# Peptides against a protein of PDB entry 4BOS: the designs that were tried, part 118

Target 1, 163 residues: chain A of PDB entry 4BOS
Amino acid sequence: PVLTRTVVPADNSCLFTSVYYVVEGGVLNPACAPEMRRLIAQIVASDPDFYSEAILGKTNQEYCDWIKRDDTWGGAIEISILSKFYQCEICVVDTQTVRIDRFGEDAGYTKRVLLIYDGIHYDPLQRNFPDPDTPPLTIFSSNDDIVLVQALELADEARRRRQ
Target 2, 163 residues: chain A of PDB entry 4BOS as posed
Amino acid sequence: PVLTRTVVPADNSALFTSVYYVVEGGVLNPACAPEMRRLIAQIVASDPDFYSEAILGKTNQEYCDWIKRDDTWGGAIEISILSKFYQCEICVVDTQTVRIDRFGEDAGYTKRVLLIYDGIHYDPLQRNFPDPDTPPLTIFSSNDDIVLVQALELADEARRRRQ

## One batch from the design tools (peptide; made by RFdiffusion4, then SolubleMPNN)

Design b1_p24_8_s3 (from b1_p24_8, 11 letters changed)
Fold by OpenDDE base, seed 3:
Structure b1_p24_8_s3 (fold): chain B 163 residues (1-163), chain A 24 residues (1-24)
Amino acid sequence: as target 1 above (163 residues)
Amino acid sequence: MAAELERKAKEREELDRRFYEALA
């Protein structure tokens, strides 16, 4: 089995598309972004004590309005929220640093999904199998540390290509 | 185009920095 990257559109909503892809078992649906943005806004609005101006850099309401725009980028806040919503660990391998940021690592989830990030774009990762009739896997066991090693290798290769 | 991407990247980077610092 090999870990591979599926390139999703760079339409300002790549994070949402990528998360949807991995949590839904490999379904590419760029149209999912508007609803996911609304979900983020709803969750942010529901906890103004945690999602304060100190964290958001703007008022809670302003952030909710901002993230619902079709041209704004999601990030760590969105990933953390989606991790909780889908009850899975979201691991993001960064090609700039060749490091993995884990969201939901302390929540005790049994599942993990993986994204690859280059500083301006998110893509989903999947495991392909030798049997062509076996569909790619996007949801892994939280005990599967081999996939993390494979993700780091993939990120390292990506970094080398940018030379 | 490059300038716009850079702007958005810096904007999100700053926001994420605040979040990470708050969690630390």
Scores: peptide ipSAE 0.638, ipTM 0.934, DockQ to the pose 0.889
Fold by OpenDDE base, seed 4:
Structure b1_p24_8_s3 (fold): chain B 163 residues (1-163), chain A 24 residues (1-24)
Amino acid sequence: as target 1 above (163 residues)
Amino acid sequence: MAAELERKAKEREELDRRFYEALA
C-alpha cells in the first residue's frame, strides 16, 4: 500500500476539488467547486458572530461574495467548515514546512482524509493497493497514524526536490 | 503569473492567520 498524490487542476478551486475527491472516495469532479463555494458562503452567513470581520478581514457579506468568486482561494476557514460538514478530520500536509495541520481533530470523528499543500496548490492523497481489484482508499480511520507518516514522507520528498 | 500567485497566496495566508489566532 502506497500513499499517492492525485494532481487536480490548478484552476483556483483546487481545494474544493481536492476535498470533494477524498470525501467522495476518489471522484475527480472539478465542476464541484461552485456548489461547495455556495455551501461555504451559506455557513459563513449563518453565523456572523463567529465569522466576524475580525476573522474575515472584511464584512461577513463581503466574504460570502468573495468566496463565491471562481478565482478566489479557499483556506483554513473553508477546510474547517468542510470538516464539520462532512463529519471527518481533514489533514493537510504542507510541503513547505513538512507539517500536518489537522482540522476537526477535537470533534471525535472516526474518519480522516488527507490533502497535500505546497503554498499555492492543494491536491488529494489516496492509498493505492497492489491488488488492481482494490480501489484506492481516500477515507481513513482517524486512528490510522501510518497514513500521516506517509504523508509527511511525501511532503519531505517534495521539499527536497524544490531545494 | 508569479506575481498573481504570490498575491493570492499572501491574501489567503492573512485570512488563515486571522482564523488560527481566533481559535488559539
Scores: peptide ipSAE 0.646, ipTM 0.936, DockQ to the pose 0.928
Fold by OpenDDE base, seed 5:
Structure b1_p24_8_s3 (fold): chain B 163 residues (1-163), chain A 24 residues (1-24)
Amino acid sequence: as target 1 above (163 residues)
Amino acid sequence: MAAELERKAKEREELDRRFYEALA
């Protein structure tokens, strides 16, 4: 079993496409972004006390309008929201630092998904199996720490390729 | 293209920094 990345389009919505890919078991749908952006805006708008101007750097309404644009990038806020929405831990391995940020790690979820990030682009990660008839796995046990090691190895290799 | 990508990256990083600090 080997962990690999699937390169998704660099169309400003790669985070949403990547999350959708892993939580839906390997479905590539770049058209998923508008609905996911609306979901983020809906959740942000529902809790203006938490998602305050102090956090957002702009008014709650301004952020909602901003994230719904097709050319703005999602980040930690979106990942944290999507982690809770899909009830899974979202692990992001950074190829620049070779470190993993874990979202939802203290929520008690039984499953985790993985993304790889290089500072300007997100891609989904999947586990491939020797049997070609066995489909790749995108949803892992939250106790599977081997996949985290494999993700770090993949990120380290990516970093070396850029040096 | 590179300049625009870097601008967007910095914008998102700054936004996320405030988020992380608020959760700490």
Scores: peptide ipSAE 0.619, ipTM 0.933, DockQ to the pose 0.881
Fold by OpenDDE base, seed 2:
Structure b1_p24_8_s3 (fold): chain B 163 residues (1-163), chain A 24 residues (1-24)
Amino acid sequence: as target 1 above (163 residues)
Amino acid sequence: MAAELERKAKEREELDRRFYEALA
């Protein structure tokens, strides 16, 4: 088994596309972004005490309007929200630093999914199996730390290609 | 195009920084 990257479109919504891909078991649907953006806005709007101006750098309402635009980038806020929504740990391996940021790691989720991030783009990660009849795996056990090692290896290779 | 990507990256990084600091 090898961990591989599926390149999704760089259309400002790669985070949403990537998350959708992994949580839906490997379904590539770039058209998912508008609905996911609305979901984010709904959740942000529902908790103005937590999602305050101090965090958002703008009013709660302004952020909701902003994230629903098709040209704005999601980030840690969105990943955190989506982790809770899908009830899974979302692990993001950064190819610039070769480090993994784990979202939802303290929530007790039994599942984890993985994304790879290069500073301007998110892609989903999947485990391919030697048997071609076995479909790739995108949802892992939260106890599977081997996949994290594989993600770091993948990120390290990517970093070396840029250096 | 590169300048726009950089702008968006910095914009998102600033938001993420605020978020991480708030959670710390």
Scores: peptide ipSAE 0.628, ipTM 0.933, DockQ to the pose 0.921

Design b1_p24_8_s4 (from b1_p24_8, 10 letters changed)
Fold by OpenDDE base, seed 3:
Structure b1_p24_8_s4 (fold): chain B 163 residues (1-163), chain A 24 residues (1-24)
Amino acid sequence: as target 1 above (163 residues)
Amino acid sequence: SLEELLRKAKERAELDARFYAAIK
């Protein structure tokens, strides 16, 4: 079994495409972005007390209008929200630092998904099996530390290749 | 649609009830 990267389109919605891919079990659907943006906006709008200007860096309404644009990029705030929404840990391995940022690690989720990040672009990660009849896995146990090691190795290789 | 997206998420039984209730 090896951890591999599925390259999604290098557009401003790569985060949403990547998250959708891993949480839906390996479904590549770049067209999911508009609806996921609206999902984020609705969640933020529903709780202005928590999603304050201090958290968002802008007013609640300004953020909602901003994230629904098709030319804006998602980041840590959106990952945190999606982690909570899908009730899973989202682990982002950074190829620049070869470190993993874990979102939702203290929430007690039993599942984790993995993304790879190069500073601007997100891609989803999946585990491929030797048996060709066994489909790739995108949702892992939160106890599976091997996948984290494999993610670090993949990121290190990407860094060496300037990928 | 957003409703279809939410339905799919709910079917996976991995949906934050708080968020689901807030955006439904």
Scores: peptide ipSAE 0.081, ipTM 0.675, DockQ to the pose 0.029
Fold by OpenDDE base, seed 2:
Parts: structure tokens; sequence; C-alpha cells
Structure b1_p24_8_s4 (fold): chain B 163 residues (1-163), chain A 24 residues (1-24)
């Protein structure tokens, strides 16, 4: 089994495409972004007390309008929200630092998914199997520390290739 | 339903409030 990267389109919605890919078991659907943006906006709008200006950096309403634009980028806030929504740990390995940022690690989720990030672009990670009849795995056990090691190795290799 | 999803999402968000503090 080898952890590999699936390159998604380098558009402003790469985070959403990548998250959708891993949580849906390896489905590449760049058209998912508008719906996911709206989902996030609806979640944020539903709790203005929690999703305050202090958290969002802008008013609740401003954020909702902003995130629904097709040219705005998702980041840590959106990852955190999606982690909570999908009830899974989202692990982001950074190729620039070769470090993993874990979102939802204290929530007690049984599942984890992995993304690779180069500072501007997100891609999903998957485990491929030598058996061609076994589909790639994108959802891992939260106890699977091997996949984290593999992610770090993949990130280190990407750094060496400046990719 | 969307209403149920939003309710559950709100609850999950509150449980991870410490993460939001860390990312800002």
Amino acid sequence: as target 1 above (163 residues)
Amino acid sequence: SLEELLRKAKERAELDARFYAAIK
C-alpha cells in the first residue's frame, strides 16, 4: 500500500474539492465547491454567537457572503468547520514545513482524512493497493499512525521536488 | 434534513471552540 496524491484543479476551490474527494471515498468532483461553500455559510449563519467576528475576522454576515463567492479561498476556519460537519479528523501535511496540522484531533472522531498543502494549493491523499480490484482508501482510522508517517514522507519528497 | 444538520453542526462546533482560538 502506497500513499499517493491526486492532483485536483488549481482553482480557488481546491480545498473544497480535496475535502469532498476524501470524505466521499475518492470522488473527484470540482463542481462540488458551490454547494460546499453554501453549506459552510449556512453553518456559520446558524450560530452567530459562536462564529463571531473574533473568530471569522469579519462579521458573520460578511463572512457568509464572502465564502459563497467563487473566487475566495478556504483555509483553517473552513477545514475546522468541515471536520466537525463530516465528523472526521482532517490532517493537513504541509510540504513547506513537513509538518501535519490536525483538525478535530480532540473531538474523539474514529475517522481521519488527509490533505497535502504547499502553501497555496490543497490536494487529497489516498492509499493505493497493489490489488487492482481493491479501490483506493481515503478514510482512515484515527488510530492509523502509519498513514501520518507516510504523509510526512510524501511531503518531504514533494519538498525535494519543489512540488 | 438541513435543519437537523445545522443543529448537529452547531453542537460539534461548540465542542471544538478551542481549535478556533488556536487558528486565529
Scores: peptide ipSAE 0.031, ipTM 0.603, DockQ to the pose 0.039
Fold by OpenDDE base, seed 5:
Structure b1_p24_8_s4 (fold): chain B 163 residues (1-163), chain A 24 residues (1-24)
Amino acid sequence: as target 1 above (163 residues)
Amino acid sequence: SLEELLRKAKERAELDARFYAAIK
């Protein structure tokens, strides 16, 4: 089995497209972003005490309006919310630092998904199998540390290509 | 920082889980 990268469109919603891809088992849907943005806004609006200006960088209402725009980029806050909503770890491997940031790692989830990030763009990761009749896997066991090693290898190779 | 955001997210995991249970 080999971990591979699926390149999604380089638009303002690459994070949402990538998350949707992995949590839905490998479904590429660039049109998923508006719904996912509304989902995040709904969750943020539901807890204004926690999602304060200190966390959001703007008022709760301003954030909700901002994240629903089609030209704003998602980040760590959005990833953490999506991790909790989908009840899985979201592991982001950074090609610039060759490091994995694990969202939801202490929540007790049994599943994890993986994204690759280069500082401006997110792509989803999947495991391909030699048997063509076995579909790619995007949802892994939270105990599968091999997939994390493979993700680091992909990131390291990507970094070397830029040097 | 990303680390700080991650920490804040983890601290709110319990409440967010309850919210998920209520809306699913």
Scores: peptide ipSAE 0.026, ipTM 0.572, DockQ to the pose 0.046
Fold by OpenDDE base, seed 1:
Structure b1_p24_8_s4 (fold): chain B 163 residues (1-163), chain A 24 residues (1-24)
Amino acid sequence: as target 1 above (163 residues)
Amino acid sequence: SLEELLRKAKERAELDARFYAAIK
């Protein structure tokens, strides 16, 4: 079994596409972004006390309008929200630093999914199996720390080849 | 363009930095 990267389109919505891919078990659907952006905006709007201007750098309403644009990038806020929404830990391995940021790690979720990030683009990670008839795995046990090691190795390799 | 890419990256990074600080 090998952890591999599935390259999704660099269309400003790669985070949403990547999250959708892993949480849905490997379904590539770039058209998922508009609804996911709307979901983010809805959740942000529902809690203006937490999602305050101090965090957003703009008013709650302005952020909601901004994130719903098809050319704006999602980030930690979106990952955090989506982790809660899908009830899974979202682990992001960064190729620039070869570090993993874990979202939802203390929420008690039984599942984890993995993304790889290079500072400008997100891609989903999956485990491929030697048997071609065995479909790749995108949802892992939250106790599977081996997959995190594999993700770091993958990120380190990506860093070395600058991609 | 590269300039646009860098702008978006910086904008998102600043957003995320504030968020990380808030949830830490």
Scores: peptide ipSAE 0.621, ipTM 0.935, DockQ to the pose 0.916

## One batch from the design tools (peptide; made by RFdiffusion4, then SolubleMPNN)

Design b1_p25_1_s1 (from b1_p25_1, 10 letters changed)
Fold by OpenDDE base, seed 1:
Structure b1_p25_1_s1 (fold): chain B 163 residues (1-163), chain A 25 residues (1-25)
Amino acid sequence: as target 1 above (163 residues)
Amino acid sequence: DELLAEARAFNEEARASPPKIPPVP
């Protein structure tokens, strides 16, 4: 079994496409972003006390309007929200630092999904098997730390290719 | 392998279930 990167389009919605891919079991849906953006905005708008300006860096209303635009990029705040929504740990391996940022790690989720990030672009990660009849996996046990090691190896290789 | 079995179950469930994202009105 090998952890591999599935390249999604390099558009403003790569984070949303990548998250959708992994949480839905390996489904590429380029049209998912508007729905996911609206979902995030709805969640933020529903709890202005929690999603304060201190958290968002802008007013609640300004953020909601901003994230619903088709040309704005998602980041840590959106990943945190999506982690809570999908009830899974979202692990992002950074190819620039070869480090993993874990979102939802203290929530007690049983599921773990992985993304790879290069500073401007997100892609989903999946585990492939030698047997072509065995489908790839995008959702892992939150106890599977081997997949995190594999993600670090993948990121390190990506970094070496740029050096 | 219990981790593999658990992962398989998660993925099968996800692929068999409708997407959780609500449609845009």
Scores: peptide ipSAE 0.730, ipTM 0.937, DockQ to the pose 0.700
Fold by OpenDDE base, seed 5:
Structure b1_p25_1_s1 (fold): chain B 163 residues (1-163), chain A 25 residues (1-25)
Amino acid sequence: as target 1 above (163 residues)
Amino acid sequence: DELLAEARAFNEEARASPPKIPPVP
């Protein structure tokens, strides 16, 4: 079994496409972003005390309008929200630093999914098997630290290719 | 392997279930 990167379109919704891919078991759906953006906006709007201007960098209303645009990029705030919504740990391996940023790590989730990030683009990660009849896996046990090691190796290889 | 079995179950469940967030047409 090998952890591999599935390249999704390099558009403004790559984060949402990548998250959807891994949490839904390996389904590429470029049309998922609008509804995911709306959900995030709804969650943010529902809790203005927590999602304050200090957290968002803009007013709650401004953020909601911003994230619902079809040309804005998501980041840490959106990943955190999606982690809670899907009840899974979202691990993002950065190819620039070869480090993993874990979202939802202290929530006690049993599931973890992995993304790879290069500073401007997100892609989903999956575990492939040599048996062609065995489908790839995108959802892992939160106790599977081997997959994190494999993600770091993948990121390190990617970094070397850029040098 | 328990980790592999657990992962298989997670993925099978996900693929068998409708998306939690259906896309807007």
Scores: peptide ipSAE 0.732, ipTM 0.939, DockQ to the pose 0.912
Fold by OpenDDE base, seed 3:
Structure b1_p25_1_s1 (fold): chain B 163 residues (1-163), chain A 25 residues (1-25)
Amino acid sequence: as target 1 above (163 residues)
Amino acid sequence: DELLAEARAFNEEARASPPKIPPVP
């Protein structure tokens, strides 16, 4: 079993494509972004007390208008929202620092999914098996810490290749 | 093992279920 990276298009919606891929069990759908953007905006708009300017870095309305544009990039705020929506821990391994940012780690979710981030681009991670008839896995137990070790190893290898 | 069985169940359920967020047609 090997943890591998599936390269998604390097467009402004790579985060949404990557999240969709892992939470839906390995489905590549670049057309998912518009509706995911709308959903995030709806969630933010529905709770202005929680999603304050202090959290968003802009007014609630400004954020909603911004995230619904087709050319704006998602980040930590969107990952946090999607973690809650999908009820799963989203772990992002950074190839520049070789560290993992865990979103939803204190929520008690049973599911864990993984992304790899290089500073500007997100890709999904999946576990492949030697048997070609065994489908890859993108959703893991939140107790599976081995997959986190594998993600760190993958990120470290990626960093070395860029050096 | 238990972790693998749990992961298999999660992925099978996800692939068998309609997307929570449908794409724009």
Scores: peptide ipSAE 0.732, ipTM 0.940, DockQ to the pose 0.906
Fold by OpenDDE base, seed 2:
Structure b1_p25_1_s1 (fold): chain B 163 residues (1-163), chain A 25 residues (1-25)
Amino acid sequence: as target 1 above (163 residues)
Amino acid sequence: DELLAEARAFNEEARASPPKIPPVP
């Protein structure tokens, strides 16, 4: 596949680092996690009716305190929130199932970014070009279904390597 | 390629713009 995986640090904040990477056009900044966690907490706290205990699995306040910890792992809820914040579809390809979970797919966003997930770790995906002077792409058109196929191919290859 | 052109524009804009989440001072 043309898409390539950029391995970010395997810390508790790999999701946030990966999202930041793709939405900012390929900027690796592991230090983004604390502020991204705080942003998520602020968003959740601002709308306790929407971000209910039923959605969060814990009280609004408990979630906010939890997500702001530096040792808690982000997941689907955080991806959904970040999708809304950045106004882009976030597609996560799973190397265990070779499936893509699409967040924000029904929001009508024009932008699409991609992550790869192996069950414990998130990494960003990017499209590289043969010309080294041409910068890679991390943000795609939401109409670009080819990039999804390429992501699935990448995941399938990863799965085969583990079999 | 329209999709490629659109993607290029998105990425150029992102790289030229300040981060949506500002860095910690």
Scores: peptide ipSAE 0.729, ipTM 0.935, DockQ to the pose 0.785

Design b1_p25_1_s2 (from b1_p25_1, 12 letters changed)
Fold by OpenDDE base, seed 2:
Structure b1_p25_1_s2 (fold): chain B 163 residues (1-163), chain A 25 residues (1-25)
Amino acid sequence: as target 1 above (163 residues)
Amino acid sequence: DKLLEEARRFNEEARAKPPKIPPVP
């Protein structure tokens, strides 16, 4: 059993595709992006007090219009929102720094999913098994810290390949 | 392994139910 990276299309929606992949149990669906963008916009629009200009870097309405464009990139704000929506901790391992950013870590979720990020692209992570009849796992226990160690090892290997 | 069994359950449930966000047609 090893943690592996599944490469998704390198488009402006790689974050959304990657999140969808892991939270849905390993389903590659690039067509998910438009609706996921719409969902995020809807959530942001519904709570202008929390999602203020100070948080968004632009007005609530401007952000909603911006995130719904097919050529804009998601980041920490979107990951935080998706963590809440899917009720899971989203852990992002960065191959440039070999560090993990944990979103939703203080929410008490029982589920954990993992992404790998290289500064410009997100990919989902999954655990594969030697038995071909055993499907990969993309959703883990939030108590599974071994998977975090494995993610760091994977990121370190990726970093070495670029150096 | 408790963590593995929990993960198996999570993934089986995710694959069994419809996506929370349906893709555009």
Scores: peptide ipSAE 0.719, ipTM 0.932, DockQ to the pose 0.915
Fold by OpenDDE base, seed 5:
Structure b1_p25_1_s2 (fold): chain B 163 residues (1-163), chain A 25 residues (1-25)
Amino acid sequence: as target 1 above (163 residues)
Amino acid sequence: DKLLEEARRFNEEARAKPPKIPPVP
């Protein structure tokens, strides 16, 4: 078994495409972004007390309008929201720093998914198997720390290739 | 491997049910 990245389109919605891919068990659906953006906006709008201007950096309504645009990039806020919605830990390995940011790590989720980030683009990670009849895995146990080590190795290799 | 079996179950369950947010038509 080996951890690999699936390259998704380098568009403004790569985060959403990547999250959808991993949480749905390896389904590449670039058309998911509009609805995922709407979902995030709906969640934010539903709780203006929690999703305050202090948290969002803009008013609740301004954020909702902003995130629903097709040319705005998702980040930590969106990942946190999606982690809560899908009830899973989202781990993002950064190829520039070779570090993992874990979203939802203190929520007690049983599931873990992984993304790889290079500073401008998100891709999903999956575990492949030598047996072609065995489908790849994108959802892991939150107790699987080996997959985190594999992600770090993948990031370190990517960094070495760039220098 | 308990972790592997758990992962397999998670993925099978995810693929067996419809997505929470289908694409906008």
Scores: peptide ipSAE 0.718, ipTM 0.932, DockQ to the pose 0.854
Fold by OpenDDE base, seed 1:
Structure b1_p25_1_s2 (fold): chain B 163 residues (1-163), chain A 25 residues (1-25)
Amino acid sequence: as target 1 above (163 residues)
Amino acid sequence: DKLLEEARRFNEEARAKPPKIPPVP
Protein backbone atom coordinates (compact mmCIF):
# COMPACT_ATOMS: atom_id res chain seq x y z
CA PRO B 1 0.00 0.00 0.00
CA VAL B 2 1.15 3.50 -0.91
CA LEU B 3 0.14 6.88 0.48
CA THR B 4 -0.85 9.29 -2.30
CA ARG B 5 -2.35 12.74 -2.68
CA THR B 6 -5.55 13.55 -4.52
CA VAL B 7 -5.25 16.96 -6.13
CA VAL B 8 -8.30 19.11 -5.38
CA PRO B 9 -9.12 22.39 -7.14
CA ALA B 10 -6.66 25.20 -6.44
CA ASP B 11 -9.27 27.59 -5.11
CA ASN B 12 -9.73 29.43 -1.84
CA SER B 13 -11.66 26.49 -0.38
CA CYS B 14 -9.07 23.75 -0.86
CA LEU B 15 -8.77 23.20 2.90
CA PHE B 16 -12.49 22.53 3.30
CA THR B 17 -12.63 20.32 0.22
CA SER B 18 -9.63 18.34 1.47
CA VAL B 19 -11.03 17.86 4.97
CA TYR B 20 -14.39 16.76 3.59
CA TYR B 21 -12.65 14.28 1.30
CA VAL B 22 -10.76 12.49 4.06
CA VAL B 23 -13.42 12.51 6.82
CA GLU B 24 -16.13 11.21 4.47
CA GLY B 25 -14.02 8.31 3.22
CA GLY B 26 -12.74 9.69 -0.07
CA VAL B 27 -15.55 11.82 -1.48
CA LEU B 28 -14.56 14.76 -3.67
CA ASN B 29 -17.13 17.50 -3.09
CA PRO B 30 -15.99 21.10 -3.69
CA ALA B 31 -19.55 22.24 -2.99
CA CYS B 32 -19.05 21.49 0.72
CA ALA B 33 -17.18 24.74 1.40
CA PRO B 34 -20.09 27.17 1.89
CA GLU B 35 -21.71 25.03 4.59
CA MET B 36 -18.38 24.34 6.29
CA ARG B 37 -17.70 28.07 6.40
CA ARG B 38 -21.10 28.72 7.96
CA LEU B 39 -20.57 25.96 10.51
CA ILE B 40 -17.20 27.38 11.55
CA ALA B 41 -18.69 30.85 11.87
CA GLN B 42 -21.48 29.45 14.05
CA ILE B 43 -19.04 27.65 16.34
CA VAL B 44 -16.82 30.73 16.67
CA ALA B 45 -19.79 32.97 17.40
CA SER B 46 -21.02 30.58 20.10
CA ASP B 47 -17.84 30.89 22.18
CA PRO B 48 -16.52 34.45 22.19
CA ASP B 49 -14.59 33.82 25.41
CA PHE B 50 -12.30 31.29 23.75
CA TYR B 51 -12.41 32.68 20.22
CA SER B 52 -11.22 36.11 21.29
CA GLU B 53 -9.69 38.86 19.21
CA ALA B 54 -6.28 37.70 20.41
CA ILE B 55 -6.88 34.25 18.92
CA LEU B 56 -8.68 35.36 15.76
CA GLY B 57 -6.62 38.43 14.88
CA LYS B 58 -9.90 40.31 14.49
CA THR B 59 -13.12 40.65 16.47
CA ASN B 60 -15.35 37.60 16.77
CA GLN B 61 -17.99 39.18 14.54
CA GLU B 62 -15.44 40.32 11.96
CA TYR B 63 -14.01 36.81 11.76
CA CYS B 64 -17.43 35.26 11.27
CA ASP B 65 -18.19 37.61 8.40
CA TRP B 66 -14.73 37.03 6.95
CA ILE B 67 -14.72 33.22 7.02
CA LYS B 68 -18.14 33.07 5.33
CA ARG B 69 -16.74 34.81 2.25
CA ASP B 70 -16.09 32.43 -0.64
CA ASP B 71 -12.60 33.83 -1.29
CA THR B 72 -10.97 33.63 2.16
CA TRP B 73 -8.51 30.91 3.13
CA GLY B 74 -8.76 28.56 6.07
CA GLY B 75 -5.87 27.78 8.36
CA ALA B 76 -4.93 26.46 11.79
CA ILE B 77 -7.99 27.90 13.54
CA GLU B 78 -10.38 26.29 11.06
CA ILE B 79 -8.52 22.97 11.17
CA SER B 80 -8.76 22.92 14.97
CA ILE B 81 -12.49 23.58 14.81
CA LEU B 82 -13.06 20.91 12.17
CA SER B 83 -10.99 18.41 14.17
CA LYS B 84 -13.33 18.87 17.11
CA PHE B 85 -16.45 18.83 14.94
CA TYR B 86 -15.50 15.57 13.19
CA GLN B 87 -13.99 14.10 16.37
CA CYS B 88 -10.74 13.13 14.66
CA GLU B 89 -7.08 14.11 14.66
CA ILE B 90 -6.14 16.13 11.58
CA CYS B 91 -2.48 15.80 10.59
CA VAL B 92 -1.02 18.27 8.10
CA VAL B 93 2.31 17.45 6.46
CA ASP B 94 4.14 20.51 5.11
CA THR B 95 6.17 20.04 1.92
CA GLN B 96 8.26 23.14 2.62
CA THR B 97 9.46 22.10 6.07
CA VAL B 98 8.85 18.33 5.83
CA ARG B 99 7.16 18.26 9.21
CA ILE B 100 3.72 17.32 10.49
CA ASP B 101 1.43 19.58 12.48
CA ARG B 102 -1.11 17.59 14.46
CA PHE B 103 -4.46 19.06 15.42
CA GLY B 104 -6.56 17.39 18.09
CA GLU B 105 -3.76 15.07 19.19
CA ASP B 106 -4.54 15.70 22.87
CA ALA B 107 -8.28 15.08 22.57
CA GLY B 108 -8.11 11.29 22.71
CA TYR B 109 -9.65 10.66 19.29
CA THR B 110 -9.37 7.16 17.82
CA LYS B 111 -9.30 8.42 14.23
CA ARG B 112 -6.77 10.44 12.25
CA VAL B 113 -6.85 11.93 8.75
CA LEU B 114 -4.03 13.48 6.75
CA LEU B 115 -3.59 16.53 4.53
CA ILE B 116 -0.58 17.74 2.57
CA TYR B 117 0.20 21.47 2.51
CA ASP B 118 2.67 23.37 0.31
CA GLY B 119 2.31 26.80 1.89
CA ILE B 120 -0.68 27.96 -0.12
CA HIS B 121 -2.63 24.81 -1.07
CA TYR B 122 -4.10 21.80 0.77
CA ASP B 123 -4.66 18.34 -0.70
CA PRO B 124 -6.04 15.19 0.95
CA LEU B 125 -3.95 12.06 1.44
CA GLN B 126 -5.12 8.47 1.01
CA ARG B 127 -3.69 4.96 1.18
CA ASN B 128 -4.00 3.02 -2.08
CA PHE B 129 -3.74 -0.74 -2.50
CA PRO B 130 -2.37 -2.82 -5.39
CA ASP B 131 -5.76 -4.49 -5.84
CA PRO B 132 -7.84 -2.05 -7.91
CA ASP B 133 -11.02 -3.45 -6.36
CA THR B 134 -9.88 -2.52 -2.85
CA PRO B 135 -11.01 1.03 -2.07
CA PRO B 136 -8.47 3.53 -0.75
CA LEU B 137 -8.40 4.51 2.92
CA THR B 138 -8.55 8.11 4.14
CA ILE B 139 -9.30 7.50 7.83
CA PHE B 140 -6.64 5.83 9.96
CA SER B 141 -6.11 4.76 13.54
CA SER B 142 -4.74 7.54 15.73
CA ASN B 143 -2.12 4.97 16.74
CA ASP B 144 -0.91 4.47 13.16
CA ASP B 145 2.48 6.18 13.20
CA ILE B 146 3.57 4.42 10.01
CA VAL B 147 1.16 6.52 7.98
CA LEU B 148 2.83 9.64 9.42
CA VAL B 149 6.22 8.37 8.27
CA GLN B 150 4.77 7.73 4.82
CA ALA B 151 3.36 11.26 4.77
CA LEU B 152 6.79 12.69 5.57
CA GLU B 153 8.32 10.65 2.76
CA LEU B 154 5.68 11.93 0.36
CA ALA B 155 6.31 15.51 1.44
CA ASP B 156 10.07 15.12 1.08
CA GLU B 157 9.64 13.78 -2.44
CA ALA B 158 7.37 16.70 -3.31
CA ARG B 159 9.95 19.14 -1.96
CA ARG B 160 12.70 17.58 -4.08
CA ARG B 161 10.58 17.88 -7.23
CA ARG B 162 10.36 21.65 -6.75
CA GLN B 163 14.13 22.04 -6.21
CA ASP A 1 -2.94 -6.21 11.21
CA LYS A 2 -4.95 -4.41 13.89
CA LEU A 3 -4.34 -0.93 12.51
CA LEU A 4 -5.44 -1.93 9.01
CA GLU A 5 -8.57 -3.64 10.30
CA GLU A 6 -9.47 -0.58 12.35
CA ALA A 7 -8.91 1.72 9.38
CA ARG A 8 -11.08 -0.45 7.13
CA ARG A 9 -13.88 -0.27 9.68
CA PHE A 10 -13.58 3.52 9.99
CA ASN A 11 -13.78 4.04 6.24
CA GLU A 12 -16.63 1.60 5.72
CA GLU A 13 -18.62 3.35 8.44
CA ALA A 14 -17.91 6.78 6.95
CA ARG A 15 -18.98 5.73 3.45
CA ALA A 16 -22.13 4.07 4.77
CA LYS A 17 -23.40 7.15 6.60
CA PRO A 18 -24.76 10.36 5.12
CA PRO A 19 -22.34 13.30 5.14
CA LYS A 20 -22.17 15.19 8.41
CA ILE A 21 -22.17 18.39 6.36
CA PRO A 22 -24.40 18.17 3.29
CA PRO A 23 -23.22 19.64 -0.02
CA VAL A 24 -24.68 22.82 -1.45
CA PRO A 25 -26.62 22.30 -4.73
Scores: peptide ipSAE 0.719, ipTM 0.937, DockQ to the pose 0.914
Fold by OpenDDE base, seed 3:
Structure b1_p25_1_s2 (fold): chain B 163 residues (1-163), chain A 25 residues (1-25)
Amino acid sequence: as target 1 above (163 residues)
Amino acid sequence: DKLLEEARRFNEEARAKPPKIPPVP
């Protein structure tokens, strides 16, 4: 089995596309972004006490308006929200540092998904099998630390190739 | 093994049900 990346469009919604891909079992749908943005805005708006200005860096309403724009980029806040929504750990391996940021690691989720990040772009990761009839896996056990090692190796290779 | 079986189950379940966030036409 080999961990590989699926390159999604290099648009301002690559994070949402990548998350959708992994949590839905390997479905590439770049058109998912508008609804995912709306979902995030709805979640944030529903709990202004938790999603405070201190957390958001802007007022709750300003954030909701901002994230629903089709030209704004998602980041750590959005990943955290999506981790909670999908009830899974979202692990982001960074090719610049060759380190993994784990979102939702303290929530006790049984599922883990992986993204690769180069500082500006997100792509989803999947595990492929030698048998072409066996579909790739995008959702892993949260106890599968081998997949994290594989992600680090992939990130290191990407760094060496300047990818 | 157990980890592979869990992963297979998770992915099968994900692909068997409609997306939580369906795209709007």
Scores: peptide ipSAE 0.720, ipTM 0.933, DockQ to the pose 0.876

